Peptides against a protein of PDB entry 3J47. Designs and how they scored, part 70

Target 1, 121 residues: chain A of PDB entry 3J47
Amino acid sequence: IRLTNQLKSLKGLQSKLKDVVEYLDKVINKELPINHTILGKLQDVFNLLPNLGTPDDDEIDVENHDRINISNNLQKALTVKTNDELMVIYISNLVRSIIAFDDLIENKIQNKKIQEQRVKD
Target 2, 26 residues: chain B of PDB entry 3J47
Amino acid sequence: NAQYHLLVKQGDGLLTKLQKYGAAVR

## One batch from the design tools (peptide; made by RFdiffusion4, then SolubleMPNN)

Design b2_p19_2_s2 (from b2_p19_2, 9 letters changed)
Fold by OpenDDE base, seed 5:
Structure b2_p19_2_s2 (fold): chain B 121 residues (1-121), chain C 26 residues (1-26), chain A 19 residues (1-19)
Amino acid sequence: as target 1 above (121 residues)
Amino acid sequence: as target 2 above (26 residues)
Amino acid sequence: ELLKLVIEKRTKLEKYIAA
């Protein structure tokens, strides 16, 4: 029963991760706006995932310990991968915001120069 | 985790610098 | 590779803000 639940949770996580990747690709391609709510919920899921792997110590047969360790390592690897993806999204958004702000600053500078020239003429 | 937080902190620092520059151009 | 891309983008932004 526990192993089946872990496998189901892992499949669910994999599916969500895929959905996130697909969403990220769409955001990178500017096809969809960034949904911060999805990102936040995903982050919450990942923060809770470490707690899903701790079964109460009482009846874990030693043979299940290796499978649990493999599952936990895979979950850690998936968590790291997702954290990296979230980081890339965050940085990409930051970069985009910085570029947009720089363009705004440059436009302001140009507008000031144009007004100064008009006052001199 | 630590590297991620460091990267985020550095991004926030850049954003702050950009905001200061925008305020100076105003 | 993804981390390298992020660092590169950051470096480009830092140069752009400094100019």
Scores: peptide ipSAE 0.378, ipTM 0.877, DockQ to the pose 0.104; fails the geometry check
Fold by OpenDDE base, seed 1:
Structure b2_p19_2_s2 (fold): chain B 121 residues (1-121), chain C 26 residues (1-26), chain A 19 residues (1-19)
Amino acid sequence: as target 1 above (121 residues)
Amino acid sequence: as target 2 above (26 residues)
Amino acid sequence: ELLKLVIEKRTKLEKYIAA
């Protein structure tokens, strides 16, 4: 029971990390609007968290129950922290993309003004 | 959860505005 | 603290798009 629960928790963490990495890669590649996929994966993580805490019907020794609950709460907290870090990276990349786009627009406007001036001269 | 969804919704709104502006400048 | 930094960056971005 205890080893099985630890293995399940570790597998759950590994799956979440894999999903987060896959999301980050899709975001970096500009394949999807970053926000919907982050939300979807976060929702998947939150939906999987209750299922990770369901003990298989084998005899729960009362002394191990508190340690299992603490471990599950720690895993939830680590998942939330990881999601927050990924969100900051995402927003930072979004901000950089917007600044770069604004600079591109300003450069196009300036180039147009220069061409209009050259035609008048 | 709710604050995260709000932040995400706001980010999507900004991205949409940026896309519209980019299409107008092309 | 992380959420505060995210909100601040978003506010900066909104000001940049509006200018």
Scores: peptide ipSAE 0.432, ipTM 0.887, DockQ to the pose 0.075; fails the geometry check
Fold by OpenDDE base, seed 3:
Structure b2_p19_2_s2 (fold): chain B 121 residues (1-121), chain C 26 residues (1-26), chain A 19 residues (1-19)
Amino acid sequence: as target 1 above (121 residues)
Amino acid sequence: as target 2 above (26 residues)
Amino acid sequence: ELLKLVIEKRTKLEKYIAA
């Protein structure tokens, strides 16, 4: 029982890690707006969380139910924390992209001004 | 959840403003 | 703490776009 629960938790973590990697790859490839992908993956994780606690195993003795609920709550909390961290990374990358874009725009404006001055001379 | 959605919505608004600015400089 | 960091980064972004 304990080993089986640990294996189940490890498999759940592995699946989540795979989803995070897939999300990161989609962000790198610019396939989706980062916000929609984060939200979609967050939703997927939340939809998968109930599946970790499928209530249809009627054989879980009341003592095991509390441990499973604690494990599921901990896994949920770790999931939320991970999503929050990914969100911070996303916003940070967005900010960096905006800064870089504004610098590019300013450089383009300056280059145009320099070219216009050269044509007047 | 609600705070997350609000943060996302605001990020999207900023991205849209950036895109408009980039289009104006083209 | 993580939410605070996100809000701070967003505020920096808003200032950058407004400039």
Scores: peptide ipSAE 0.413, ipTM 0.886, DockQ to the pose 0.074; fails the geometry check
Fold by OpenDDE base, seed 2:
Structure b2_p19_2_s2 (fold): chain B 121 residues (1-121), chain C 26 residues (1-26), chain A 19 residues (1-19)
Amino acid sequence: as target 1 above (121 residues)
Amino acid sequence: as target 2 above (26 residues)
Amino acid sequence: ELLKLVIEKRTKLEKYIAA
C-alpha cells in the first residue's frame, strides 16, 4: 500500500512537471500568452529551491546573457541533484519493501513449521 | 546513467527472486 | 557515499534471499 501510494504520487508529480514543461514550450513558441500568475508560482518554486551559490557579486560586468546561461547551468545541476536524490529515495524504499517481504516470508515459514509441530504432538 | 541503469536492473532481479519466494511460500 | 549505502543494502538483501 505505502509503496503504491508513493509511486502514484511520483507519477502525479511527473505528469504535473510535464504539463509545466509543455506550457513553457508553448509560451516560448508564442502559442500562448505569458501567464503572470503561473510565472509567479514558478518563481516561488525556484525561490524555495536552495539558493545554489549567489556568484559573489564582485564582477558586475558580465553581460545579462552570461547570467542567464549560468542560471540555466545551475538549474540543470540542481535538477540533476534532485533527480539523483529522488532516485536514491526510490531505491531505498524498494529495498525496504523487499526486506519487509522477506521477513514476512520467513515468519510465514516459521509459523507453518510451528503449526506442523503442534499437529504431530 | 549506466550505473543507475545497472542498479535498477539489479533491483528488478532481486524483486523477481523475492516474488518467486513469495509464490513458493503460498 | 549514497551509492555506497545503496550497494551495501543490496548486498545485505542478496544475502537474506540466498539464506
Scores: peptide ipSAE 0.339, ipTM 0.868, DockQ to the pose 0.088; fails the geometry check

Design b2_p19_2_s4 (from b2_p19_2, 10 letters changed)
Fold by OpenDDE base, seed 2:
Structure b2_p19_2_s4 (fold): chain B 121 residues (1-121), chain C 26 residues (1-26), chain A 19 residues (1-19)
Amino acid sequence: as target 1 above (121 residues)
Amino acid sequence: as target 2 above (26 residues)
Amino acid sequence: DLLKLVQQKLTELEKYIAA
């Protein structure tokens, strides 16, 4: 019973992880808008993943070591890719904020010019 | 990492300039 | 002049994001 429940939970996690990956691929391809909530949750998941990259456990047999290393390297690569994507999104949002602020400043300047012209008339 | 930090720093610098301009236009 | 400088920096940032 307990083991079966753990397997079911793991399968559920795997399915959710697949859905997240598919979502990220769609976001990367600009097929879907960036959802900050999903990205935040994904970041939380990665932060909760044990950093399996500490090489210090010496004695685990070579054959299991390759699969674990591939999994760890894949997780690391996915983490790096996700971080880079999040960075790009962050910078894009920053740029959008800057543009919006520039437009606001220009609008204020124009409004002041219009008001000055109205006072002269 | 370094390129990212540089980009973030440039963005922050731009934002700061924008803030100064916004304050001057008020 | 300041607005022009901001626009230039914005264009540079956009170019970086697009690359």
Scores: peptide ipSAE 0.309, ipTM 0.865, DockQ to the pose 0.047
Fold by OpenDDE base, seed 4:
Structure b2_p19_2_s4 (fold): chain B 121 residues (1-121), chain C 26 residues (1-26), chain A 19 residues (1-19)
Amino acid sequence: as target 1 above (121 residues)
Amino acid sequence: as target 2 above (26 residues)
Amino acid sequence: DLLKLVQQKLTELEKYIAA
């Protein structure tokens, strides 16, 4: 049961990470805005990762200790990977914000030029 | 981590330049 | 690769702001 749950969660995380990467590619290509839902789901996965190691069953057999350590190491590695993905999303959001701000500045400059022309006429 | 911090720093630098440009356009 | 693309966009924006 525990291994199956870990595998299921890993598959879910892998699928979600794939979705995030695909979304980020679309953001980089200016095809889509940043989807807060994807970010939220990635955060949820991250928050659930520590819980994937909670044994429901008290049978701490010694063979489980090595498996628990391997599971914890895998979870830690996945946590690091998830953090990296979150950082990429954050940077993508920052870039989008900068682009939007640049467009706003350009619009203001154009509006100012139009007003200056109207005053000269 | 180091690459991420570098990218964040570059983004912050760009944001700062953009803010200065916005202030100059006002 | 995605990180590289983000860096490229930042560089493009820097050039645009500097112009």
Scores: peptide ipSAE 0.373, ipTM 0.871, DockQ to the pose 0.068
Fold by OpenDDE base, seed 5:
Structure b2_p19_2_s4 (fold): chain B 121 residues (1-121), chain C 26 residues (1-26), chain A 19 residues (1-19)
Amino acid sequence: as target 1 above (121 residues)
Amino acid sequence: as target 2 above (26 residues)
Amino acid sequence: DLLKLVQQKLTELEKYIAA
């Protein structure tokens, strides 16, 4: 049980990390407005999170079930908090990528102007 | 939640502006 | 103008992360 929950949490984190990487790749490739896909994938992670805690323990004493539910709620809350923090980091990296792209575009425009001036001379 | 959505919306707006600028330079 | 807007948004995001 504990190892399975750790593996499932790790798999959820791995999936989210993969989603972040795929999103970063799409941003690098200029394909998508950043926000809706991140929110959608974050929602997918949140929709996968309830599946992390609810299998099969029909026979465990009410006290253990309440402690497991509290632990799962705390783990869910911590996962939500971690997800929010990762999202903020992701948005910050996205903004940095946007600035770097803007600088690249400006450099390209300047290089084009220099080439046009050299052809006129 | 609301602050997050606002930040996300602002990021989308910036991305859209950057895409338009990139298309104009190409 | 676009670069200035991007820099402003970066500054806003940095303030949000620092808070």
Scores: peptide ipSAE 0.338, ipTM 0.866, DockQ to the pose 0.047
Fold by OpenDDE base, seed 3:
Structure b2_p19_2_s4 (fold): chain B 121 residues (1-121), chain C 26 residues (1-26), chain A 19 residues (1-19)
Amino acid sequence: as target 1 above (121 residues)
Amino acid sequence: as target 2 above (26 residues)
Amino acid sequence: DLLKLVQQKLTELEKYIAA
């Protein structure tokens, strides 16, 4: 019973991972717009993956080592690229908030001037 | 990295100026 | 002047995203 449930859970995880890969391929091909929420969750997954690239631990055979190094370098490069994109979006939202706040300040100044003129009349 | 830090620093400078202006209008 | 500076930053960021 426990072993069967673990196998079922692992198969479910494998299916979900395949769906993520298919989604990423569509985003790379510009068939779908970048969803920031999905990218954020993907970053969390990569941050939870043990750094497969610390060269100090166990004797993994040379053929697996090249595949692991390529996978780690690719994962790191993809993580950096995704972080940079999310960062640009964050700054863009910050700038939009600053512009909106500036407009609110100007509107308050104008309203105050109008009220002061009405009190003098 | 350096270009990003420059953009962040410039954004923070604008935010600080806007905060000072907002406090003066109150 | 502040609004102009903010708009310039927005334009620079948009160029960075597009590159």
Scores: peptide ipSAE 0.285, ipTM 0.858, DockQ to the pose 0.043; fails the geometry check

Design b2_p19_3_s1 (from b2_p19_3, 8 letters changed)
Fold by OpenDDE base, seed 5:
Structure b2_p19_3_s1 (fold): chain B 121 residues (1-121), chain C 26 residues (1-26), chain A 19 residues (1-19)
Amino acid sequence: as target 1 above (121 residues)
Amino acid sequence: as target 2 above (26 residues)
Amino acid sequence: MDELLSLMKELQELVHKLL
């Protein structure tokens, strides 16, 4: 019963990861805007991943342990790579938002100066 | 991990300062 | 103005840490 639930959780995670990759590809291709809700759900998945990677140590054949460790290391490496790509996207959007807001503030300051000058003339 | 959290925290700090500045310019 | 210049410097430092 526990193994079937772990396998179902892993399949669910794999499907969700595929949906995230397909979404990221559409965002890279400028077909869709970035959804912050997907990013939050992905962070939740990453925070839950450490709890999904410990099969109880008591009954797995050494040959399955090496394949599971290689699969977990590959999944961890792919997870780290995907996390790094998402991090770059997140920070890039943060920087763009900050620049756009800075430009908005500067435009507002200039508009105030123009109004103050028009009241003095 | 630690560097990532530091960068995110620093970005959030900048957003908060920028929001305060935008409110003062209102 | 001084606060805006400080924000611009902090932004520039973030961009340099990202690149």
Scores: peptide ipSAE 0.234, ipTM 0.827, DockQ to the pose 0.089
Fold by OpenDDE base, seed 1:
Structure b2_p19_3_s1 (fold): chain B 121 residues (1-121), chain C 26 residues (1-26), chain A 19 residues (1-19)
Amino acid sequence: as target 1 above (121 residues)
Amino acid sequence: as target 2 above (26 residues)
Amino acid sequence: MDELLSLMKELQELVHKLL
């Protein structure tokens, strides 16, 4: 019973991980708009991954140490990559917001200048 | 990490200045 | 005008740090 539930949970995790990869590929290919809510949840998942990869310190099997180290390095690399992607999106949105606000200010200044000219004529 | 926080802090500072300017022009 | 020009320069510097 316990082993069957763990295997079912692992298969469910693998399916969800595949769905995440397919989503990321569609976002990279610009087929889907960037959903910030999904990316935030993915970041939370990656932040929890280091805690999922520490089996409790009570089984020293020397043959799994290289696989665990590779997995931990891959998890760190994926976390860094995801953080960099989120940063690029954040700054791109910030820049767009700044440009749009600058254009709004300039348009207001021009409209005020046109109104002042019409009152002087 | 450090470069990220510096960039975000600079962007937030710029946004705050732009908001103040927009409030003065309104 | 001068304050707006300063903000545009700071924005340009931010973009150059991203590229």
Scores: peptide ipSAE 0.276, ipTM 0.823, DockQ to the pose 0.075
Fold by OpenDDE base, seed 3:
Structure b2_p19_3_s1 (fold): chain B 121 residues (1-121), chain C 26 residues (1-26), chain A 19 residues (1-19)
Amino acid sequence: as target 1 above (121 residues)
Amino acid sequence: as target 2 above (26 residues)
Amino acid sequence: MDELLSLMKELQELVHKLL
């Protein structure tokens, strides 16, 4: 139940994030007018994201194009790292669920054998 | 990506077999 | 019994691919 709800929530978030990307692409392509209310909420979400685009305050005059590439690479690296961590947690929970189910099956088999023995005595 | 999808598919396969076994032991 | 042992082996293989 809890894991299924988390997965459903994550899928819902992924769908909404996709809808936001598709909206932004249409706005960039000038196919749709910018909705200021959606843009404001999106800016609030981006402001709540950790600053994935500030390399620490050490002075290097890198042209604006390299800053965008570094920010995109760092954001991608953090996204990949987070995905790998979530994957490890998911598989660990799956393994734990399997072990617990195996133990439940074995306990049920043993209880059945004990009950069959008591009916023969 | 491909390794991840393979691991998830193997885990889902294992879970499905486990569910079938648990239903047969009922 | 045998099916459970097969499942446990598949689980073990999955764990080894994860580590």
Scores: peptide ipSAE 0.242, ipTM 0.842, DockQ to the pose 0.145
Fold by OpenDDE base, seed 2:
Structure b2_p19_3_s1 (fold): chain B 121 residues (1-121), chain C 26 residues (1-26), chain A 19 residues (1-19)
Amino acid sequence: as target 1 above (121 residues)
Amino acid sequence: as target 2 above (26 residues)
Amino acid sequence: MDELLSLMKELQELVHKLL
């Protein structure tokens, strides 16, 4: 149940991100007028993202192109880190499920032995 | 990536063996 | 019992590969 809900939530987020990309592409292609309300909400979402590279303000001379590349590298590193953390959580839950099932089998074997002993008395 | 896929496959193999055991004890 | 012990050993080996 919990894993299925997380997968459903992640699929929902992926669909919503795709809709945002398709909207931005249509705005870039001038197929849709810029909606200032949507742009404001997008700006709020980008401001809530961990600062994907304010370079420390001590080097004023990095051209706008290098800032975008640094931001993309940090975003990629954070995405990889998040994927690795989710992977560790998935495997840990798998291992816990296997252990809990092993304990259930052992408890069932013990209960069967106790019943067989009570029928012999 | 490859090590992860190997680990997931090994875990799925163990889960399948454990399910067979649970069915045999039933 | 012996196959259950084998499965527990295989599980323990997987946990040790993760740690």
Scores: peptide ipSAE 0.235, ipTM 0.834, DockQ to the pose 0.102

Design b2_p19_3_s2 (from b2_p19_3, 8 letters changed)
Fold by OpenDDE base, seed 1:
Structure b2_p19_3_s2 (fold): chain B 121 residues (1-121), chain C 26 residues (1-26), chain A 19 residues (1-19)
Amino acid sequence: as target 1 above (121 residues)
Amino acid sequence: as target 2 above (26 residues)
Amino acid sequence: MDELLKLMEELRKKVHELL
């Protein structure tokens, strides 16, 4: 029961993530208008990713375009890494669910064979 | 990425086969 | 990764023996 619910939740997360990617691709291809509400929620999800850049260091000086690109690249790399880790966990839980189902089928076959033997005696 | 999608597809195919077998043994 | 691929292949074989 717990494992099946985790698998269902993770399939739901994977589906939603795919829907977001497909939406972004359609927006990039100009097939759909930019929905500011979806973009805002996506930005909120990215802002809820822990700021893995404390810039410790108060130093003022004007070239703010490259630091924003580096932060976005780091956030993208971390998002990809987290997605890969979640995918490993997904596959591991899927495999565990399949093993548990295999054992259940084997137990049912054994129980059926025992009943068929008892009806022949 | 691509290897993982292949592995997920193989796992889903196996799960579907197990579900069919579990329904036939029921 | 490789252990998980191996486990999936072993499971595929067991399911194929049961079908």
Scores: peptide ipSAE 0.300, ipTM 0.865, DockQ to the pose 0.067
Fold by OpenDDE base, seed 3:
Structure b2_p19_3_s2 (fold): chain B 121 residues (1-121), chain C 26 residues (1-26), chain A 19 residues (1-19)
Amino acid sequence: as target 1 above (121 residues)
Amino acid sequence: as target 2 above (26 residues)
Amino acid sequence: MDELLKLMEELRKKVHELL
C-alpha cells in the first residue's frame, strides 16, 4: 500500500511535468501567448526545489563550463541517493511479504494436521 | 543497476519457492 | 527517476529563457 501510493504520486508528478514542458514548448514556438501568472507559479516551484543548477553564489570564479559540471554532479548524486533509498524500501517490503506468507503457510499446515487428527479419533 | 537486478531476481526466486510451498499445502 | 530530473532541468532552462 505505502509503496504503491508513492509510485502513483511520482507517476502523477511526472505526467504534470510533461504537460508543463509541452506548454512551455508551445509558448517558445509562439503557438500560445505568454501567461505571466503561469510563469510566476513555475518560478515559485523552482525556488522551492534545491538549486540543482546553481552552485551557491558564494563560489566566486568557476567558468560557466565548470558550473554545468558541478550542477550535473549534484543532480547525479541526489538521483543515486534517492534510487538507493527506494531500493531499501523495496527490499524491506519484499522481506516483510515473504515472512507474512511463510507464517500463513505454516499456520495452514498446522490447521490441516489438527483436522486429520480429529478425523482419526 | 546490476546489483538491483540481482536483488530483484533473488526476491522473485524466494517468492516462487513460497508459492510452490503454498500450492503443496493446499 | 533520472528522466524526471532531466525533465525538471529542461523545464528550469525554458522558464529562465522566458523571464
Scores: peptide ipSAE 0.313, ipTM 0.796, DockQ to the pose 0.020
Fold by OpenDDE base, seed 5:
Structure b2_p19_3_s2 (fold): chain B 121 residues (1-121), chain C 26 residues (1-26), chain A 19 residues (1-19)
Amino acid sequence: as target 1 above (121 residues)
Amino acid sequence: as target 2 above (26 residues)
Amino acid sequence: MDELLKLMEELRKKVHELL
């Protein structure tokens, strides 16, 4: 149950992310007008993402190189965590596919056995 | 990495056994 | 995984081009 819900949530997130990319491409290509409400919500989502390596350009010198390395380490740690979560989801899908195929084989064996009994009567 | 590849390989091995069993029941 | 990360990075670049 929990792993099923996580899979469904992640697939839903991936689909929504793709839809947002396709929307932004249409806006960049000037095929659609800029919707400030959608852009504001996207900005809020990116602001809630742990600072993914844009230093705000307003303090140049030396201490920022260690902060950039820390930000890159945080992004890398989030990437590793997300990789581990997707791995658990992949394994959970593989296990479900195996169980569903095992149940299908067992059902086919039972149906064949019933048919062989009906031919002997 | 190594544990991930081991687990994927075990899953693929199980899937291959299940495919062979499904083909033998056909 | 890598495809999802690439999609997130493409999304970020596109938002940055619009701001």
Scores: peptide ipSAE 0.284, ipTM 0.807, DockQ to the pose 0.025
Fold by OpenDDE base, seed 2:
Order: structure tokens, then sequence, then C-alpha cells
Structure b2_p19_3_s2 (fold): chain B 121 residues (1-121), chain C 26 residues (1-26), chain A 19 residues (1-19)
């Protein structure tokens, strides 16, 4: 149940992000007027996202090319970590589902044996 | 990679056993 | 996950082109 809800929520977020991308493409192509209220809300969402592109302000003087590579490395590291955590949660829930189904099968076998005894008496 | 594939294979083995037991109880 | 991150990066670039 929890994993299925997380996966459903993530798929719902992916769909909404796709709809926003399609909207922005229509605005870039001048098919729709720029809505400053939507743009401001999108900016607020990006400001709440972890800064995937700022190394902490404590090291002055890496050329703009190295900043893009470091940004991409931090984003990749966070992506790998998140994927590994989700994988562990997936496997843990798979194992729990297998155990719960094994217990259900055993309970069904026991109930069938009890019914077969009651029909012979 | 190798540990992930091992864990997936263990899950598939348990799922296959579980399907056989579910079919025997039906 | 990788497709979602790619989509978020494409979205960030498009927002930056509109600002």
Amino acid sequence: as target 1 above (121 residues)
Amino acid sequence: as target 2 above (26 residues)
Amino acid sequence: MDELLKLMEELRKKVHELL
C-alpha cells in the first residue's frame, strides 16, 4: 500500500510536470501569452528545490565550465542515492507482500481442512 | 549492480514458489 | 527517476528562457 501510493504520487507529479513543460513550450512558441502569475509560481517552486547547481558559497574562483560539471555531479549523486533508497523500499515491500501471501495461503489450507473434517462428521 | 541482480533473482524465486502454492490452494 | 530529473531540468531551462 505505502509504496503503491508513493509510486502513484510520483507518476502524478511527473504528469503535472509534463503539462507545465507543454504549457511553457506553447508560451516560448508565442502560441500563448506569458502569464506572469504562473511564471512567478514556477520560480517559487524552483527556489524551493535543492540548489542542484550551487556549490556552497565558501569556495570562490571555479571557472563557469567547472561549476556546470560539479552541479551535474551533485544532481547525479542525489539521483543515484534516491534511486537506491527507493529500490531498498521496493524490495522490502515485495518481501513483506510475499510473507503476507504465504500466511494467507496457509490460513486457506487450514480452513479447507477444517471444512473437510466437518463434512465427514 | 551484482547485489541488485541477486536480490531480484531471490524475489523472482519466491514469487514463483508463491504462484505454485496459490495454484495448489485454488 | 532519470526521466523525471530530465523533465525537471528541461523545465528549469524553459523557465530561465522566459525570465
Scores: peptide ipSAE 0.307, ipTM 0.799, DockQ to the pose 0.021

